# Designs tried in a protein design run: peptides against a protein of PDB entry 4Z63. Part 93

Target 1, 334 residues: chain A of PDB entry 4Z63
Amino acid sequence: LCLGMNDLTGNIPEDLFHLKRLNLLGIQENRLSGSLSREIRNLSSLVRLDVSWNLFSGEIPDVFDELPQLKFFLGQTNGFIGGIPKSLANSPSLNLLNLRNNSLSGRLMLNCTAMIALNSLDLGTNRFNGRLPENLPDCKRLKNVNLARNTFHGQVPESFKNFESLSYFSLSNSSLANISSALGILQHCKNLTTLVLTLNFHGEALPDDSSLHFEKLKVLVVANCRLTGSMPRWLSSSNELQLLDLSWNRLTGAIPSWIGDFKALFYLDLSNNSFTGEIPKSLTKLESLTSRNISVNEPSPDFPFFMKRNESARALQYNQIFGFPPTIELGHNN

## One batch from the design tools (peptide; made by RFdiffusion4, then SolubleMPNN)

Design b2_p14_8_s4 (from b2_p14_8, 5 letters changed)
Fold by OpenDDE base, seed 1:
Structure b2_p14_8_s4 (fold): chain B 334 residues (1-334), chain A 14 residues (1-14)
Amino acid sequence: as target 1 above (334 residues)
Amino acid sequence: KVLISNGSSWITTE
């Protein structure tokens, strides 16, 4: 049943939950309100539940033990409160959980040993607090993780050295500390292609440790951290780099010539730093900017990117990395 | 086409 993208209001009729053979319930992009009914438990054949972009409130019902076939739960952009229900946090069938842009709170706890199918997690823009869950690497299929805009304090857990499934990771604006430790840990994530750390590590030094290596890194975003230091030499070994945003920091020194050696680099933002010297001539030879064949079909994170101008401005949303226009931004360096 | 902007933005996931 697909009722998305309408102007439906009120609650879901309880009789809808009598549809025991229903595999897909899509009611996204409406004005549905109230609590999400516990009676969703009666939808025992449910594979996909999309309630996103509504006005739902209250706690998410703890009925996911009665939904043994549920693979996709999309609840982003609602008013949900409380935690992740225990049955949801233990779901062996769930592949994708998207609860971005809610009011979920408390300590984030997932039983990763039970969540054997979880490959995508988006909990961005919630009110989770405490530390990052150390057991996330136990989610052996977890590839896509957005935990941005939560109150996760402290450091990236040491256990994330073993996060082999991790490919796309965002921790933007989560009050994280110790960028040196974070990068030192995350370099062990051999499948990591996208790393977004914007609005963390405030005023720390960007490490220039030649021992750091991110072999498969395609997207690095560490913007608006007030980071000190220079362009890190270790980044020059990330030969697959496609997008680099280090804007709104306090980085100094020259822009190194090796920045133009990245064959796939199509988006570069080094703006609002304190870089000095000349613009490297190698930037004029970037193959990705001269060739028309940008591979638009590369895998992207499941979480959206946002280009923000200021705190009050509506961010532009980009659902794919290649949605960003080919960009060189070097403005406001002094 | 290369875009050179005024450097007034940053990327995030929030």
Scores: peptide ipSAE 0.474, ipTM 0.803, DockQ to the pose 0.746
Fold by OpenDDE base, seed 3:
Structure b2_p14_8_s4 (fold): chain B 334 residues (1-334), chain A 14 residues (1-14)
Amino acid sequence: as target 1 above (334 residues)
Amino acid sequence: KVLISNGSSWITTE
């Protein structure tokens, strides 16, 4: 049943929960309000539940043990409070959990040993606090992780060295500290292609350690961190780099010529730094900017990107990396 | 088309 993109108001009719053969319930993009009914437990055949973009409030009901076929739960952009229900945090069937842009709070806890099918987790823009969950690498299929805009004080856990499934990771604006430790840990994530760390590590030095290596890194975004240092030499070994944003930092020195050696680099933002010297001539020879053949068929993160122009402006949403126009931004340097 | 602009923006995920 798909009832998305309407002006539906009020609660879900109770009779809807008698549909025991229902595999898909989509009621997204409405004005549905109140608590999400516990009677969703009666939908024992449910594979997909989409309640996103509504006015739901209260706690998410702890009934997911009665939904043994549930693979997709989409609840983004609601007013949900409390934690992740125990039955949801232990779901062996769940592939995707999206609870972005809610008011969920407390310590983030998932039973990753039970969540054997979880491949995508979006908990961005919530009120989770404490530390990043150290057991997240135990979610052996977890590929896509957005934990941005939470308050995860401290450092990236050492256990993330073993996060082999991790491909897309966003921690933007999460009060993280110690960029040197974070990069030193995350370099061990052999499948990591997208890393977003914007609005963290405030005023720290960007490490220039040649021992750092991100073999499969395609997207690196570390913007608006007030980072000091220079263009990191270790990045030159990330031959698959497609998008680099280091804007709104305090980086100094020259822009190195090796930045033009990235065959797939189509988006470069180094603006609002303190770079000096000449613009490398190699930037004018970037193959990705001269050739139309951007491989559109590459897998993208499940979480959106946002281009924020100023503090007051609504951010532009980009659902795919290739939605960004081919760009070189070097403005507002010394 | 390559865009060269005065960078007034940054990328985030949220």
Scores: peptide ipSAE 0.471, ipTM 0.801, DockQ to the pose 0.809
Fold by OpenDDE base, seed 5:
Structure b2_p14_8_s4 (fold): chain B 334 residues (1-334), chain A 14 residues (1-14)
Amino acid sequence: as target 1 above (334 residues)
Amino acid sequence: KVLISNGSSWITTE
């Protein structure tokens, strides 16, 4: 049953929960309100539940043990409160969980040893607090993780060295500290292609450790951290780099010539730093900017990107990396 | 076409 993108109001009719053969319930992009009914437990054949972009409130019901076929739960952009229900945090069938832009709170706890099918987790823009869950690497299929805009004080857990499934990771605006430790840990994530760390670290030094290596890194965004240091030499070994944003930092020194050696680099923002010297001539030879045929068919994160122009402006949303225009931004340097 | 902006923006998630 697909009823998304309407102006439906009120609660879900109780009789809908009598549909025991229902595989898909999509009621997204409406004005549905109240609590999500516990009677959803009666939908024992449910594979996909999409209640996103509504006015739901209260706690998410702890009924996911009665939904053994549920693969997709989308609840983003609601008013849900409380934690992740125990049955949801233990779901062996769940592939994708999206609860971004809610009011979920407390410590983030998932039983990753039970969540054997989880490949995508989006909990961005919630009220989770405490530390990042150390057991996330036990989710052996978890590829896409957005935990941005939560209050995860402290550092990236050392256990994330073993996060081999991790490909797309966002921790932007999560009160993280110790960028050197974070990068030192995350370099061990051999499948990591996208890393977003914007609005963290509070004016720390960007490490220039030549021992750091991100083999598969395509997208690095570490903007608006007030970071000190220079262009990191370790980044020159990330030959697959497509997008780099280090804007709104306090980086100094020259822009190195190796920045033009990235064959796939189509978006570069180094603006609002303290870079000096000449613009490298190698930037004028970037193949990705001269050739029209960038292959659009590369895997992208499930979470959206946002381009913020100022604190008060509505961010532009980009659902795909290739949605960004080919860009060189070097403005506001000294 | 390459865009050269005035550097008034940054990328984030959320």
Scores: peptide ipSAE 0.452, ipTM 0.800, DockQ to the pose 0.802
Fold by OpenDDE base, seed 4:
Structure b2_p14_8_s4 (fold): chain B 334 residues (1-334), chain A 14 residues (1-14)
Amino acid sequence: as target 1 above (334 residues)
Amino acid sequence: KVLISNGSSWITTE
């Protein structure tokens, strides 16, 4: 049953929950309000539940143990409060959980040893607090993780050295500290292709340790951190780099010539730093900017990107990396 | 075609 993209108001009729053979319920992009009914437990054949972009409030009902076939739960952009219910945090069937842009709070807890099918987690823009959950690497299929804009604090857990499934990771604006430790840990994530760390590590030094290596890194975004230091030499070994944003930092020194050696680099933002010297001639030879054939079919993160200009400006949303125009931005350096 | 922005933006994920 798909009723998305309407002006439906009120709550879901209780009789809808008698549809025991229902595999898909999509009621996204409406004005549905009140609590999400516990009677969703009666939808025992449910594979996909999409309640996103509504006015739902209250706690998410703890009934997911009665939904043994549920693979997709989309609840982004609602008013949900409380935590992730225990049955949801233990779901062995769940592949994708999207609860971004809610009011979920407390300590983030997932039973990753039970969540054997979880491959995508989006909890961005919530009110989770405390430290990052150390057991996330136990989610052995977890590839896509957005935890951005939560009230996390401290450092990236050491356990994330073992996060082999991790490919797309966003921690932007989550009050993280110790960028050297974070990068030192995350370099062990052999499948990591996208790393977003914007609005963290305020005023720290960007490490230039040549021992750091991100073999499969395609997207690195570490903007608006007030980071000091220079262009990190370790990044030159990330031969698959497609997008680099280090804007709005306090980086100094020259832009190195190796920045033009990235065959796939189509988006470069080094603006609003303190870089000096000449623009490398190698930037004029970037193959990705001269050849039209950027393969649009590369896997992208499930979480959106946002281009922001200031705190009050409405951000432009990009759902895919290739949605960004080919860009070189070197402005506002001295 | 290369886009040169005005340097007034940054990328976030939330």
Scores: peptide ipSAE 0.455, ipTM 0.797, DockQ to the pose 0.757

## One batch from the design tools (peptide; made by RFdiffusion4, then SolubleMPNN)

Design b2_p15_1_s1 (from b2_p15_1, 6 letters changed)
Fold by OpenDDE base, seed 4:
Structure b2_p15_1_s1 (fold): chain B 334 residues (1-334), chain A 15 residues (1-15)
Amino acid sequence: as target 1 above (334 residues)
Amino acid sequence: HTLPREEEDTNLMFR
C-alpha cells in the first residue's frame, strides 16, 4: 500500500493494521501526526515501512520483534523522540534503518551481534549523546553509516579499526576530537570509500603522517574544522580520489603538484585556507574535468550532502556524489 | 509536535 506524496492528515486508521498480508506500507511525504501506533505489530508480513516526511511524534513503538520480515524502516524527517526501541535495535531482518532528522536522544545502542542483516544506518540529525557505540563493527554487513549532527563527544572508538564492512561514513558536526586518532583508526577500514568529518576537530593539526593510507578512498570531506598543517602527503596514495573538500581550514604551504595526478578527481575545494605559492599546473591536466565520462553508475552513500553558497543561503541537497558539478575552488587563500 | 529540523548543517560542504 503506497499513499506517499499526498496531503493526508491525522493518524493511520486502525483498520489498516488488520492487513496481515501487507508487505509494503508507504505513507511518506504526508502530514500524518500523533504517535506511530503500536498496532503496526499486527502487520506481521511487513517487509518495508516508510513513514518518512511526516509529523509523527512520541517514541517509536517497541514492536519490531513482531515484524520478523521487516527489511526496510524509513522514518526520516519526523518528530520521533526517545531512543531506538530495543526490538528494533535487535532486529535480525532489518537491512536499512533511516531515522535521520528526528529528535531521538540518549546513548546510541544497537545490538550489532543480533542485527546480522543491517547494511545501511542513517541516524543523522538527531539528539544522540555520549560516545560512539564501540560495537558498531560487530554489525558485519554495515556498509553505510550516517551519524552526522549528533553530539558524540570524544574520539572514534579503537574498535573501528575492525570495521571491515564500512564503505560510507559520515560523522560530520558531531563534536569529535582527535583527528590523528580518527584517521589512524579509520585507515584500517579497507572498504572505506567515503569519509565525511566536517565540523569536528576544531583547531587541531591535520596529520601529515606518511604511514597513513586510505586505499579505496574516493570522497574525503573535512571542511570547517579550522585544521592547521599542510596538504597531507598520505592523501597522494589514494589514487581513486574523486572528491576532496578541505575548505574552511587553516591549512598552509603550497598546493602540491600530485593533486593533479588524481585521474578521477572532479571536485576539489581548498578554499578559505592559507595556502601559498602557485596553482599547480598539473590541475589543468585533470582528465575527469575534460571527459564527460564520469561513470554516473558508481554506488554513492545513502545519506545526503548539503552545499551552501553562502552563510545566509539555503543549502542545496545532493543525494548522489555525481550530482556535484565538476569544481575547482581555490578561492580565499591568503 | 517538534517540527523536523533543518538538515543543512549535517554533511555540509561550503562554498
Scores: peptide ipSAE 0.262, ipTM 0.824, DockQ to the pose 0.415
Fold by OpenDDE base, seed 2:
Structure b2_p15_1_s1 (fold): chain B 334 residues (1-334), chain A 15 residues (1-15)
Amino acid sequence: as target 1 above (334 residues)
Amino acid sequence: HTLPREEEDTNLMFR
């Protein structure tokens, strides 16, 4: 049953929960309100539940033990409060959980040893607090993780050295500290291609440790951290780099010539720093900016990116990294 | 209810 993208109001009719053979319930992008009914438990054949972009409130019902086939739960952009229900946090069938842009709170706890199918987790823009869950690497299929805009104080857990499934990771605006430790840990994530750390590590030094190596890194965004230091030499070994944003920091020194050696680099933002010297001539030789053959079909993060043209502008949402125009931004340097 | 505008500070790229 797909009833998305209408002007439906009120609650879900109780009779809908009698549809025991229903595999897909999509009621997204409506004006449905109230609590999400516990009677969802009656939809025992449900594979996909999409209640996103509504006015739902209250706690998410703890009925997911009665939904053994549920693979996709999309509840983003609602008013849900409380925590992740225990049955949801233990779901062995769940592949994708998207509860982004809610009011979920408390400590984030997932039973990763039970969540054997979880591959995408989007909990961005919630009210989770405490520390990052140390057991996330136990989610052996977890590839996409957005935990941005929560209050995860402290450091990246040491256990994340073992996060082999991790490919796309955002921790932007989560009150994280110790960038040197974070990068030192995350470099061990062999499948990490996208790393977003914007609005963390306020005033720290960007490490220039030649021992750091991110072999498969394609997207690095560490903007607006007030980071000190220079362009990190370790980044020169990330030969697959496609997007680099280090804007709105306090980085100094010259822009190194090796920045033009990245064959796939189509987006570079070094603006609003304190870089000096000449613009490297190698930037004019970036093949990705001269050739139209950006492989638009590469896997991207499931979480959206937002771009502001200025501090007062509305952010533009980009669902794909390749939606960014080819860009070299070096403005507002010394 | 969280407004979509609250997402503007997630995964934010500045120009």
Scores: peptide ipSAE 0.272, ipTM 0.824, DockQ to the pose 0.426; fails the geometry check
Fold by OpenDDE base, seed 5:
Structure b2_p15_1_s1 (fold): chain B 334 residues (1-334), chain A 15 residues (1-15)
Amino acid sequence: as target 1 above (334 residues)
Amino acid sequence: HTLPREEEDTNLMFR
């Protein structure tokens, strides 16, 4: 049953929960309000539940033990409060959980040893607090993780050295500290291609440790951290780099010539720093900007990116990295 | 009812 993208109001009729053969319930992008009914438990054949972009409130019901076929739960952009229900945090069937842009709170706890199918987790823009869950690497299929815009005070856990499934990771605007430790840990994530750390590490030094290596790194976003230091030499070994944003920091020194050696680099933002010297001539030879044929049909993060063209502009949502226009931004350096 | 916040601030790239 797909009723998304309408002007539906009120709550879900109780009789809808008698549909025991229902595999897909999509009621997204409406004005549905009230609590999400516990009677969802009666939908024992449910594979996909999409209640996103509504006015739902209260706690998410603890009924996911009665939904053994549920693979997709989308609840983003609602008014949900409380924690992740125990049955949801233990779901062996769940592949994707999206609860972004809610009011969920408390410590984030998932039973990763039970969540054997979880591959995508989006909990961005919530009120989770405390530490990052040390057991996330036990989610052996977890590839996409968005934990941005929560109140995770502290450091990246040492256990994340073992996060082999991790490919796309955002911790943007989560009050994280110790960028040197974070990068030193995350370099061990052999499948990491996208790393977003914007609005953390306020006023720290960007490490220039030549021992750091991110072999598969394609997207690095570390904007608006007030970071000190220079262009990090370790980044020159990330030969697959496609997007680099280090804007709105306090980085100094010259832009190194090796920045033009990245064959796939189509988006570069180094604006609003303190870079000096000449623009590297190698930037004028970037193949990605001169050749039309970079068909980058590469996997993208499941979480969106947002770009503001100016401080007063509405942010444009980009669901794919390749939706960004080819860009070199070097403005506002001194 | 906590109104859904504007989603605009997740994974912001600044120009």
Scores: peptide ipSAE 0.258, ipTM 0.832, DockQ to the pose 0.427
Fold by OpenDDE base, seed 1:
Structure b2_p15_1_s1 (fold): chain B 334 residues (1-334), chain A 15 residues (1-15)
Amino acid sequence: as target 1 above (334 residues)
Amino acid sequence: HTLPREEEDTNLMFR
């Protein structure tokens, strides 16, 4: 049943929950309000539930033990409060959980040993607090993780050295500390291609440790951290780099010539820093900017990116990295 | 009614 993208209002009719053979319920992009009924438990054949972009409120019902086939739960952009229900946090069937842009709170706890199928987790823009869950690497299929805009104070857990499944990771604006530790840990994530750390590590030094290596790194965004230091030498070994944003920091020194050696680099933002010297001539030879064929078919994060052109502008949403225009931004380095 | 928080602050790229 697909009723998305309408102007439906009120609650879900209770009679809808009598549809025991229903595999897909999509009611997204409406004005549905009230609590999400616990009677969703009656939808025992449900594989996909999309209630996103509504006005739902209250706690998410703890009925996911009665939904043994549920693979996809999309509840982003609602007013949900409380925590992740225990049955949801223990779901062995769940592949994707998207609860971004809600009011969920408390400590984030997932039983990753039970969540054997979880591959995508989006909990961005919530009210989770405390530390990052140390057991996230136990979610052996977890590839996409957005935890941005929560209040995860402290450091990246040491256990994340073992996060082999991790490919796309955002921790933007989560009050994280110790960038040196974070990078030192996350370099062990062999499948890590996208790392977004914007609005963390306020005023720390960006490490220039030559022992750091991110082999598969395609996207690095560490904007607006007030980071000190210079362009990190370790980044020169990330030969697959496609997007680099280090804007709105306090980085100094020269822009190194090796920045133009990245064959796939199509987006570079080093604006609003304190870089000095000449613009490297190698930037004029970036193959990605001279060749029209950026492969649009590369795997991208499941989480969106947002670009603000200025503090007062609405952020433009980009669902794919390749949606960004080819860009070299070096402005405001005076 | 907690208005959907402006999604704008997740994965922000600042220009």
Scores: peptide ipSAE 0.243, ipTM 0.822, DockQ to the pose 0.456

